# Designs tried in a protein design run: peptides against a protein of PDB entry 4AID. Part 35

Target 1, 242 residues: chain A of PDB entry 4AID
Amino acid sequence: FDIKRKTIEWGGKTLVLETGRIARQADGAVLATMGETVVLATAVFAKSQKPGQDFFPLTVNYQEKTFAAGKIPGGFFKREGRPSEKETLVSRLIDRPIRPLFVKGFKNEVQVVVTVLQHDLENDPDILGMVAASAALCLSGAPFMGPIGAARVGWVDGAYVLNPTLDEMKESKMDLVVAGTADAVMMVESEIQELSEEIVLGGVNFAHQQMQAVIDAIIDLAEHAAKEPFAFEPEDTDAIKA

## One batch from the design tools (peptide; made by RFdiffusion4, then SolubleMPNN)

Design b1_p11_5_s1 (from b1_p11_5, 3 letters changed)
Fold by OpenDDE base, seed 4:
Structure b1_p11_5_s1 (fold): chain B 242 residues (1-242), chain A 11 residues (1-11)
Amino acid sequence: as target 1 above (242 residues)
Amino acid sequence: APKVRTKAGSL
């Protein structure tokens, strides 16, 4: 197997992005690891548009599988079929920053699936899932103008903490999730306790700075392992308005 | 050929 791997130190933890071992039937597939938390992201896209497709059909599914449930808090028998509240939330967190980055006019079906394979009870798979989804899209050849990075920022003992552990988050006055490109913040989601707007804005800037190493790691992985870009030219919709 | 599409261009 031609396995490509990128490893970086990120927030005092080793982030590993791997491709080529699993899910080879996908357009892109990335195994991402931080600590003992492991996620698989897959990206698949249709090579044609459906007749009458008027909107961009992006589906994002984040899933915590039952085999990981021995280490997933609340991982009792999820009956087959309905996402948990967490799975629904994280699916939206992944969707929000990636959706605007597809080439305008691309209306082929895209499916991103993030599967939690292992959870260490320290590293939340949501941020790792966002990173893995970004990497899988960049590898896929889809007309995706990524990568995105993502970061969680906590506020513990009067300081910003990059990707706080689940235990550190209990003491955190902030749960700030940021996703962005190299150049721009694309999404912010925040839960805050008695913090100034200045601290929150500083947290967004901190997150955006800290995610650059992840963006660079995805680029490096994609240079070595990405499929050929899917040939897609947007319809020049400006030519119809002249 | 550039394998990554970015807003600044293809990488």
Scores: peptide ipSAE 0.114, ipTM 0.793, DockQ to the pose 0.128
Fold by OpenDDE base, seed 5:
Structure b1_p11_5_s1 (fold): chain B 242 residues (1-242), chain A 11 residues (1-11)
Amino acid sequence: as target 1 above (242 residues)
Amino acid sequence: APKVRTKAGSL
């Protein structure tokens, strides 16, 4: 096995991105770990477009499987193959920032699957899942103009907190999820309790700054482990030369 | 070949 691993310190926690051990049949596959929370992201893309495909067929599926249920709250009762509300929301959180970053005219089927393998009850697998999905896409050779980073920002005791624990989030006046590229914020999702717009905007900027280390870690992993880029010419050549 | 496609080009 050719295993590549990138490890960084991020928000006072060790983030590990690993490829080459699991899901080698995918176009990209990343095992991401933060604390004892572990996710597997896989990216698979079709090598041709379906006849008459008019839209970009991206599917994102985040799932918290029953084998992780010993640590996932409520996980013992997922008897039905239907996504929970959380799984549906997190699937959309991953979809939103990545969808615009595919090369225009690319209408091959893309499937991103994020599976929670372990949950520590401190580190939410959603942010880790966003990071892992970004990394898996960058490794895949798909015409994806990533990476994205992601961060959660809390507001605890009058300060920004990067990726607050589930316990710190109980004291937080902000649940701010940001995803972006090196140069741009791509997505913001926020739940806010009695905070000024200035604090919220400062939180977006803080998130975007803090995710740069993750973006750089994904790039470094991809330089060592990415597949050859899939040969695709965009319909609009002007969008690649900027 | 460049392994990463970024908006700024291929790395």
Scores: peptide ipSAE 0.077, ipTM 0.767, DockQ to the pose 0.127
Fold by OpenDDE base, seed 3:
Structure b1_p11_5_s1 (fold): chain B 242 residues (1-242), chain A 11 residues (1-11)
Amino acid sequence: as target 1 above (242 residues)
Amino acid sequence: APKVRTKAGSL
């Protein structure tokens, strides 16, 4: 197996991004680990557009499967059919920042699947899933203008905390999820308890600064493991107005 | 080498 791995220290935790061992049939596949939380992201894209396709058909599916050999909170047999509320929300958190980064005019079907394989009950798999999805897309050769990074920011004891544990989040006055490129914030989602706009804006800036190490780690992994870029030139839609 | 497509260009 040609296994490529990038390891960084991130917010006092080891982040591992790995490719080449699992899901080799996907266009991109990444195992991401933080603590004992493990996610698999896969990216698959169609090599042609469907006739009459008028919109970009991106599907993001985040799944917390109870059949994973790890601890998953809520161990009732989820019937394979309907995503939970959490799975629906996290699928949207991943979709929102990646959707605008595809090359304009690309209308081939893209499927991103994020599967929680293990959960340590400390590190939430949502942020890890965002990072893994970004990495899988960068490895895939799809016309995706990533990477994105992501971070959760808490406010505990009058300080910013990068990716607070589920226990630290109970004491946090802020749940701030940020995703962005190296140059720009692409998405903010926030729940805030009685904090100033200055603290919240500072949290967005802190998140964007802290995600640079993740962006750099995805780039380094992709330099060593990415597939050849899919040959896609956007049709010059300005020429059809003549 | 595989080029990474970024918003700033191909790396």
Scores: peptide ipSAE 0.113, ipTM 0.796, DockQ to the pose 0.121
Fold by OpenDDE base, seed 1:
Structure b1_p11_5_s1 (fold): chain B 242 residues (1-242), chain A 11 residues (1-11)
Amino acid sequence: as target 1 above (242 residues)
Amino acid sequence: APKVRTKAGSL
C-alpha cells in the first residue's frame, strides 16, 4: 500500500491526514483523525458532463455511523432512511465553502461523502469532516481551487478556544464555525450568547489564522499524493456573446 | 505538472 500521512499539532491535539489505505476506488480519499474521532472523506467526480446539464451537480453527504449504543447518550438506531438534523447541517457546512471553489463552467457530477467511523465524545467530527472533505477534493484531480481549512471557535472564561471539546462547548458563549482558503474567509456560521460584535469578528480572524496550519498540511499531503489534474477547460462563453 | 489547484495558482 502506498500510504501517505501528514501529522500536525493543532489546537493542542494531533491531527492526522492519511491517504492510500482505504477507499482507493474514489478519485480522492482521506482518513482524518483527531483524538479518537475518525472520519473518512471520499470525493468522486464524473469524467464527462451529462447531456443537458444546466447547473453544477455537487452532492455532499455527511453521515454519522451508528456508534455502538453504549457510547452516545440517547443513541436510538437512526432509521437508515433520513439524515438527522446534524447530518443535514454538517453536509451544508461542507457544501457552502467548497461549491464556489470549483472552476466556473464545470458541470460534471461531483459526490463528496464524509463518514464518521469513530467518535471519542470530545472532538466533534464536523470540523474534522470539513478538513477531510477539502483534502479528498485536493487529492482527487477535480477542478477544485482549494484547499479549505475549517475551525470551530469557542469563548470560554473570557478567551478564544480553538475546537473546544463537547464539554467545553457547554460553557462556551460562542459556537463559531469558520471555513476559508489561505487568502479568504468563505463561510461563517455562528451561535452567539451575549457577546460583542468585536469579540465575534476577532473569533473569525482567530479561526482563519488557526486554519492555516491545516491548509498547509493539506497542500503538503496533496503535493505527495494528488492525482494528475483532470483536464478541464471551461467553454468560452464569451465567444457566444460575439 | 502542478498537482494542486488553488485560488492563488496551481501548486
Scores: peptide ipSAE 0.072, ipTM 0.762, DockQ to the pose 0.126

Design b1_p11_5_s2 (from b1_p11_5, 3 letters changed)
Fold by OpenDDE base, seed 4:
Parts: structure tokens; C-alpha cells; sequence
Structure b1_p11_5_s2 (fold): chain B 242 residues (1-242), chain A 11 residues (1-11)
């Protein structure tokens, strides 16, 4: 089987994006690794719209599997059931920046599933999951105007830190998650303690700059491994306003 | 043919 891999250094860590080994039944599938944290993102999209579909049916499911339960804090018996609070929040963090990037008028069902396979207790799988989901969508052939990058920014010892470890985050005055395209910030989520708006805005800019290497890595992977683009033309919505 | 659709164009 043809395995394609992109490796970059990112925030002093090795980011690996791999496709072609697992989940080949998906439209796109990416195994992403940073440190010993490993996630599988899969993207699947319907090749037709359901009759009477009025809205874009995107579903994003972030999940932490029992295989990682020995390394996931609180991982005792995640029964197949209701997502945890973290799984719900991370699913929304992935959904928010990707949803606006689908071609207008595309109303085919899209399912993005991010599965945490391994956790190192240093690298949070949420950022890695966002990156992997972006890559899986770019590989899928779905009419997705990505890629997105993502980054977490901390504020430790009076400096910005890209993707702080879970231990560094205990000392951080900022938990800033940013996602964007090459050209634009698409999503900001922030928990901030006693920091100026200037520091926060600087953190958004820092995140957007640092995610460019990830965006470029996804593009390079997709040039080598993406499926043919799904033939979809947006309905000319300007013709309905006349 | 470009394999990736981006906001800036197809790559």
C-alpha cells in the first residue's frame, strides 16, 4: 500500500502526518503524531444530498478510545456512550473553523471522526486532532476550502509558548486556541488570567504565524495523496436574487 | 488537475 508521510519540526516537536496505512475505506484518513500522542482523523462525505436537506449536515466527533485509556487522565471505563465534556468541547473546536470552509450550497452529509489512539500526557490531542481533521478533509476530495492550521498558545514566564505541554499549561496565564487558513483566522477560543488585550491579540497573531508550517505540510501531503476533487459546483445564488 | 481546493484557489 502507498503510505505518504510528511514530517515537520513544529514548536520544538516533530509533527508527523501519515496517510495510506489505515482507514482506507474513508474518503480521507490521516494518522497524526506529535511526541507520543497519536490521533486518527477520518473524513467521509455522502456523494449525494438527501431529499429536502435544508442545511449543511456536518458532524464532527472527537473521541478518546479505551486503547489510550491507560495514558488518558480519567480514562477508567469510557463506555461507548455520551461524549465526555472534553470530547464535546474538542468536537466543537474542530467544527467551528472547518464548517465555514465548505463550498456554499454543499449539503451532502460530512462526517469527521477524530480518534485519540495514544496520549503521552505532554501533547494535548485536541490541537493534533484539529490538524489531522484538516488534513483528512484535504485528502478526501470533499469541497473543503482548507486546509486549516491550529495552534495552542500559552503565556509562560512572560513569553508566548507554542503548544505548551500539559505541565507547562499549569504555569500558563493563557490557554489560547487559534485555528485559521493561510490568509485568515477562523476561530479563537481563549481562557485568560490577568493578561492585557494586547498580549492576547499578540498571541492570536503568533498562533496564526506558527500554524503556517502545518498548513504547508498539509498542502504537501495532499499534493501527493489527495483523492480527485469531488465534482461540485455551487448553485449560482445570485440568480435567485433577481 | 489541482487536488486541493483552497480559498486562494485550487492547488
Amino acid sequence: as target 1 above (242 residues)
Amino acid sequence: MPKVRTKAGSL
Scores: peptide ipSAE 0.110, ipTM 0.799, DockQ to the pose 0.128
Fold by OpenDDE base, seed 5:
Structure b1_p11_5_s2 (fold): chain B 242 residues (1-242), chain A 11 residues (1-11)
Amino acid sequence: as target 1 above (242 residues)
Amino acid sequence: MPKVRTKAGSL
């Protein structure tokens, strides 16, 4: 197996991005690890547009499978079939920042699947899933103008905390999820308790700064492991110059 | 060919 791995220290935790060991049938596949939380992201895209396809058919599916449920608090037998509220929300959190980064006019089917393989009860798989999905898309050869990074920011003891643990989050006055490119914030989702707008905006900026190391790690992995870019001419030639 | 497509160009 030609295994490529990137490892960085991120928020005092080891982030590992790995490709080439599993899911080689996908266009892109990344095994991402932070602490002992492990996710598999896969990206698959159709090599042609369906006749009469009028919209961009992106699907994102985040899943926390039953074998990880032995570690997940409250993880009784997840019946195969209906996503939990969390799985639905995280699927949207991944979808929102990646959808606008596809080249305009690309209407081939794209499927992103993020599967939680292990949960350590400290590191939430959602941020790791966003990072892994971004990496899998960058490896796929799809006309995706990524990578995105992602970060969670807490506010604990009057300070910003990057990717707070589930225990630190109980003391946090902020749950701020940010996703962005190197140059731009693409998505913000926030739950905030009694904090000023200044602290929240500072949290967005902190998240965007802290995710640059992840963006750079995805780029480095993609330089070594990405498939050849899918030949696609955009409908709007001005979209390539931005 | 550059393997990464970014807004700033292909890397």
Scores: peptide ipSAE 0.075, ipTM 0.772, DockQ to the pose 0.127
Fold by OpenDDE base, seed 1:
Structure b1_p11_5_s2 (fold): chain B 242 residues (1-242), chain A 11 residues (1-11)
Amino acid sequence: as target 1 above (242 residues)
Amino acid sequence: MPKVRTKAGSL
């Protein structure tokens, strides 16, 4: 098997991005690991647009499957039919920063699936899922102008903490999720308890700085393992204004 | 050929 792997130290933890072992039928597939939390991201895109397609049909589906639930608090009854509130929220967290990065006029169906394979009870799979989805899209050849990085920032004992553990988050006055490119913040989601705007803005900047190592790791993986870019020319919509 | 498309350019 031609397995490509990138490993970095990130927030005092080892992040591993791997491709080429699993889900080879996808356009892009990444196994991401941090601690004992493991996610599989797959990206698949249609090679043609459906007749009459008027919008960009991107679907993002984050799933914490029941086989991971042996290590997920409260996981005993995920009924196979409806996403949990968490799965719905994380699917949106992944969707929001990636959707604007597709080439304008691309209306081929894109499906991103993030599956939690293992949870360690320390590392939340949401950030890892965002990173893995970004990497899978960059590997796919889709007209995606990524990568994105992502980070969670906590505020514990008067300091910023990168990707706090689930236990550290109980003591955190901030749950700040940031996603961005190398050059820009694309998404912020935050829950904050009695913190100044200065601390919050500092947290966004800290997140954006800390995600650069992840962006660089995705780029390095993609240089070695990405498929050829899908040939896409946007329809010249200026020809209709004549 | 660049394998990655970014906002800053093709990698």
Scores: peptide ipSAE 0.054, ipTM 0.752, DockQ to the pose 0.126
Fold by OpenDDE base, seed 3:
Structure b1_p11_5_s2 (fold): chain B 242 residues (1-242), chain A 11 residues (1-11)
Amino acid sequence: as target 1 above (242 residues)
Amino acid sequence: MPKVRTKAGSL
């Protein structure tokens, strides 16, 4: 097996990004671990556009499957048919920052699937799922202008906390999820209790700074393990409007 | 060829 692995210390936790062991049939596949939380992200894209395709057909599916149910609180028999409310929300959190980063005019079908394999009850799989999805897309050869990083920021005892545990989040006055590229914030989602706009903006900046190490780790993994870029040139649609 | 496409360019 040609296994490539990147390991970094991130927010006082070990982040591991691994490829080459699992889901080798995907265009990109990343096993991501933080603490004892483990996710598998896969990216698959069509090599042609469907006739008459007028929109970009990106689908993002975050899943906490039944095989992980012994390691996920409340994981009793998720029926195979409908995503939970949490799975729907996290799928949107992953979709939002990723969708704008595809090359304009690319309308081939793209499927990103994030599967929670293990949950440690401390590290939420959502942030790890965002990171893993970004890494899987960067490895895939899809015309994706990533990577993105992601971070959760808490406000505990008058300080910013990177990726607070589920227990630290009970004491946090802020649940701030940020995703971005090296150069830009792409998405903010926030729940805030009695904090100034200055503290919130400082939290966004803190998140964007802290995610750089993750972006660099995805780049390093991709330099060693990415597939050749899919040959895609957008048709010059401006030439048809003359 | 660079293996990674980024918003800032190909890596």
Scores: peptide ipSAE 0.116, ipTM 0.807, DockQ to the pose 0.127

Design b1_p11_5_s3 (from b1_p11_5 with S1M K10S)
Fold by OpenDDE base, seed 3:
Structure b1_p11_5_s3 (fold): chain B 242 residues (1-242), chain A 11 residues (1-11)
Amino acid sequence: as target 1 above (242 residues)
Amino acid sequence: MPEVRTKAGSL
C-alpha cells in the first residue's frame, strides 16, 4: 500500500490528510480527519469533453451517509432520498470556491464527492470536507489551480476562534466560513449577530492567515502523491473569431 | 472578488 499521510496541528487540533488506502479507483482520494470527525473526498474527471458541451459540468455532492447516521445528530435513515438541506448547503460551500479555479475552457465532467464517515459531535465535517475536496482535486491531475484552504471563525468572549466546536458556536456571535488560495479569498459565507464590519473583516483576514498551514499541508501531500497532470490545452477560441 | 454571502442572523 503506497499510503501518504500529512499531519499538522491546526487550531489546537490534529488535522490528518491521508491518501492511497481507500477509493484508489478515483482520480484523487483523500481521507481527512480532525478530532474523531472523518471525511472521504473523491475527485473523478472525464478524460474527454462531451460533444456539444457548452458549460463546465462540475458536480459537488456532500453526503452524510446512513452508515454514519449512528454518529451524526438527526441522522434518520434517509435511504435514496433527496439531499438534506444541510447536504445541499455544504455541497454549495465546497462548489463555490473550487469552481473558479479550474482552467478556463476545461469542460470535461468533474465529480467531487465528500462522504462523512464519522462525526464526533464537536468538529463540523463541512470545513473538513472543503479541505479534503481541495486535497483530492490537487492529487487528481485535473487542471485545478488549487489548493484552497478553508476555515470557520467564531467570535467568543471578544476574540476570534478558529474552527469553534459545535458547543462553542452556540456562544459565538459570528459564524464565518472562509475559503481561499494562498494569495486570495475566494468565498465568504457569514452569519453575524451585531458585530462591526471591522470585526468581520478581521475575521476574514484571520481565517485566510490560519488556512495557510492547510494549503501548505495539501501542497506537501501533492508533491509526494499527486498523479501526473492531465494534458489539457484549451483550444484557442480566439483563433476561430478571425 | 470573493463571493460574499451574508445571512442575517438575529438582527
Scores: peptide ipSAE 0.013, ipTM 0.587, DockQ to the pose 0.020
Fold by OpenDDE base, seed 4:
Structure b1_p11_5_s3 (fold): chain B 242 residues (1-242), chain A 11 residues (1-11)
Amino acid sequence: as target 1 above (242 residues)
Amino acid sequence: MPEVRTKAGSL
C-alpha cells in the first residue's frame, strides 16, 4: 500500500502526518503523531445530498478510545455512548473552524471522526486532532477550502509557548487555542488569567504564524496523496442570497 | 514585544 508521510519540526516537537496505512475506506484518513500522542482522523462525505436538506450536515466526533485509556487521566470508565465534556469541547473546537470552509451550497453529509489512539501525557490530542482533521479533509476530495492549522499558546514566565505540555499548562496564565487558514484566523478559544488584551492578541498572532508550517505540511501531503476533488457545482439558488 | 518561547529556545 502507498504510505505517504510528512514530517516537520514544530514547536521543538516532531509532527508526523501519515496516510495510506489505515482507514482506507474513508474518503480521507490521517494518522498524526506528536511525541507519543497519536490520533487518527477520518473524513467521510456523502456523494449526494439528501432530498430536502436545508442545512450543511457536518458532524465532528472527537473520541478517546478505551485502549488509550491507560495513558489518559480518568480513562477507567469511558462507557461507549456519551461523549465526555472534553470530547464534546474538542469536537466543537474542530467543528468551528472547518464548518465555514466548505463550499457554499454543499449540503452533502460530512462526518469527521478523530480518535485518540495513544496519549503521552505531554502533548494534548486536541490540537493534534484539529491538524489531523484538517489533513483528512484535504485528502478526502470534499469541497473543503482548507487546510486549517491549529495551535495552543501558553503564557509561561512572561513568554508565549507554542503547544505547552500538560505540565507547562499548569504554570501557564493563558490557554489560547487558535485555528486558521494561511490567510485568516477562523477560531479563537481562550482561557486567560490576569493578562492584557495586548498579550492575548499577540498570542493569536503568534499562533497564526506558528501554524503556517503545519498548513504547508498538510498542503505537501495533499499534493502527494489527495483524492481527486469531488465534482460539486452549487445550485444557482444559493448564489442569489449573497 | 513579549518573548516567544519554543522548545528549541526563545525567539
Scores: peptide ipSAE 0.014, ipTM 0.555, DockQ to the pose 0.023
Fold by OpenDDE base, seed 5:
Order: C-alpha cells, then sequence, then structure tokens
Structure b1_p11_5_s3 (fold): chain B 242 residues (1-242), chain A 11 residues (1-11)
C-alpha cells in the first residue's frame, strides 16, 4: 500500500490526514483523525456528464454509523435509513463551502461521503468531516478549486477557543463554524448567546486564520498523493453571448 | 482584542 500521511498539531490536538490504505476505489479517499475521533471521507465523480444535465449534481452525505456510537454510554440505536438532524445539518455544512469551488460549467455527478468511524466524545466529527471531505476532493482529480479549511470557534471565559471539546462547548457562548479557502471565507454558521457582533466577527477572522494550517496540510498531502487532474475544459459560455 | 486561547499557547 502506498500510504501518504500528513500530521499537524492543530488547536493543541494532533490532526492526521491519511490516504492510500482504505477506499482506494474512490477518486479521493482520506482517513482523518483528531484525538480519537476518526472519519473517512470519499469523493467520487463521474467522468462524463449525463445527457440533459442542467445543474451541478453534487451530493454530500455525512453519516455517523451506529458502530461509532458504541463508545457512547447508553447505546443510541441509530435507526438505519433516515439521516439524523445532525447528519443532515453536517451534510449541508460540508456542501455549502465546497459547491461554489467547482469549476463553472462542470456538471458531472460528484458524490462526497463522510463516515464517522470512531467518536471520542470530546472531538466533534463535523469539523473533521469538513476537513476530510476537502482533502478527499483535492486528491480526487475533480475540478475543485479547494482546499477548504474548517474550524469551530467557541467563546469560553472571555476568549476564543479553537475546536472546543463537547464539554467546553457547554460553557461556550458561541458555536461558530467557519469554512474557507486560503483567501476567502466561504461559509459561516453561528449559534450565539449574548455576544457582540465584534466578538463574532473576530471569531470568523480567528477561524479563518487557524484553518490555514489545515489548508497547507491538505496541499502538502495533495502534492504527494493527488490523482492527475481530470481534463475539464468549461464550454466558453461567453462565446454564446455575442 | 479578545484573548485567544489555543492549547498550543496563548497568543
Amino acid sequence: as target 1 above (242 residues)
Amino acid sequence: MPEVRTKAGSL
């Protein structure tokens, strides 16, 4: 197996991005680990457009399988078949920042699947899932103008906290999820309790700064493990407006 | 500026 791995320290936790061990049938596949939380992201894209395809057919599916919950005291039987509210939300959190970054006119089917393999009950797999999905897309050869980074920011004891634990989040006055590129914020989701707009904007800037190390880690992984870029030339739609 | 607490160090 040609296994490529990038490891960084991020918010005082070890982030590991690994490819080449599992899901090798995907266009891109990344095993991401933070603490003892583990996710698998896979990206698959069609090599042709379907006849009559008028929209970009991106699907994102985030899943927390029941076996990952086996470490949760109290045995949540996740019913197979319907996404939880969390799984639906996180699927959207991944979709929103990545969708605009595909090359305009690309209408081949793209499927991103993020599967939680392990949960440590401290590190939420959503941020890790966003990072892993970004990395999997960058490795895939799809015409994706990533990477994106992602970060959660809390506000605890009058300070910003990068990727707060689930316990730290109980004391947090902010749940701020940010995703972006090196140059731009692409998505913000925020739940805020009695905080000024200044603190929130400062949290967005903090998140964007802190995600750069993740972006750089994805780039370094892609330089060593990305597939050849899929040859996609957008139809010159400007020639039809003349 | 609000204090930034990262486990990697207080900036």
Scores: peptide ipSAE 0.013, ipTM 0.552, DockQ to the pose 0.023
Fold by OpenDDE base, seed 1:
Formats: C-alpha cells, sequence, structure tokens
Structure b1_p11_5_s3 (fold): chain B 242 residues (1-242), chain A 11 residues (1-11)
C-alpha cells in the first residue's frame, strides 16, 4: 500500500494526517488522528454536471457512528436515523468555509463525508473533522482552492488555549471556532461569556496563526499524494451577454 | 496582550 503520512505537533498534541490505507474508492480520503480521536474524511465528486443543474451541489455529512460511542458517555443508540444536533452543526461548520473555495461555475456534485471512528473524550472530533475534510478535498483533484485550516480557541484562567480539551472547555469563557486559508479567515463561530471584543478579536487572530501549521501539513501531504487536478473549464458566461 | 496557553506552556 502506498501510504503517505504527515505528522506535526499542534497545540502540544500530535496531529497525524494519513492517506492511502482506507477508502481508496473515494477521490480523496484522509485518516486524521489527534490523541486517540480518529476521523475519516472522504471526498467524492462527479466527473460531469447533471443536465439543468443551476446551483453548486455540495453535501457535507459529519457522522459520529455508534462504534466511536464505546468511549462517549451517554451514547444511547444513535439509530441510523436523523442526524443529531451536533452532527448537523458540525456538518455546517465544515460546509461554511469550504463552499466559497470551489471554482466559480463548478456545478458537479461534491460529497464530503466525515466519520468519527474513535473518540478519546479529550479531543473533540469537530476540528479534526474540518482539517480532515480540507485534506481530503486537496487530495481529490476537485477544483477546490483550499486548503483550509481550523482551530478552536478557549479562554481559561485569563489565557487563550488552542483546542482545549472537553474538560478545559467547562472552565472556558469562550468557545471560538475559526476556519480559514493561509491568507484569510473564512468562518468564525463563537459562544462567549462576558469577554471584551479585544479578547475575541485576539482569539480569531490566534486561531488563524495557529492553523497555518495545519495548512502547511495539508499542502505537504497533497504534494506527495494528491491526484491529478480535474480538468474543469468554467462555461464562458460571457456567451450569454451577447 | 492576553497570555496564550498551549500544552507546551504559556506563550
Amino acid sequence: as target 1 above (242 residues)
Amino acid sequence: MPEVRTKAGSL
């Protein structure tokens, strides 16, 4: 098996991005690990547009499967039914920053699936899922102008904390999720308790700085393992202005 | 500037 792996130290944790072991039928597939939390991201895209497709058909599906719940407290049988509130929210957190980065006029179906394979009860799989989805898209050959990075920032004991543990988050006055490219912040989602705007803006800047190591790790993985770019020519919309 | 805490310490 041609397995490519990138390993970095990130927020005092080892982040591992791996491709080539599993999900080889996908256009891109990444196994991401932080601590004992493990996610699989897969990206699949259609090689043609459906007739009459008028919008970009991106679907993002984040899933916390029941076999990961052997470590999750309170995990009653998530029946194969309606996504949980968490799964719905995290699917949106992944969707929001990646959707604008597809080449304009690309209307082929894209499906991103993030599956939590293991949860350690310390590292939340949402940030790891965002990183893995970004990496899977960069490997896929889809016309995606990523990578994105992501980070969670907490405020604990008067300090910023990168990717706080689930226990540190109980003491945090901030839950700040940021996603961005090397050059720009693409998405901010925040829950804040009695903090100044200065602290929040400082948290966004801190997140954007800290995600650069992840962006660089995805680029390095893609240089060694990406598929050939899909040949996409946007339909010349100037032909409709005649 | 607010203190920045990582698992490697305060920055």
Scores: peptide ipSAE 0.012, ipTM 0.559, DockQ to the pose 0.022

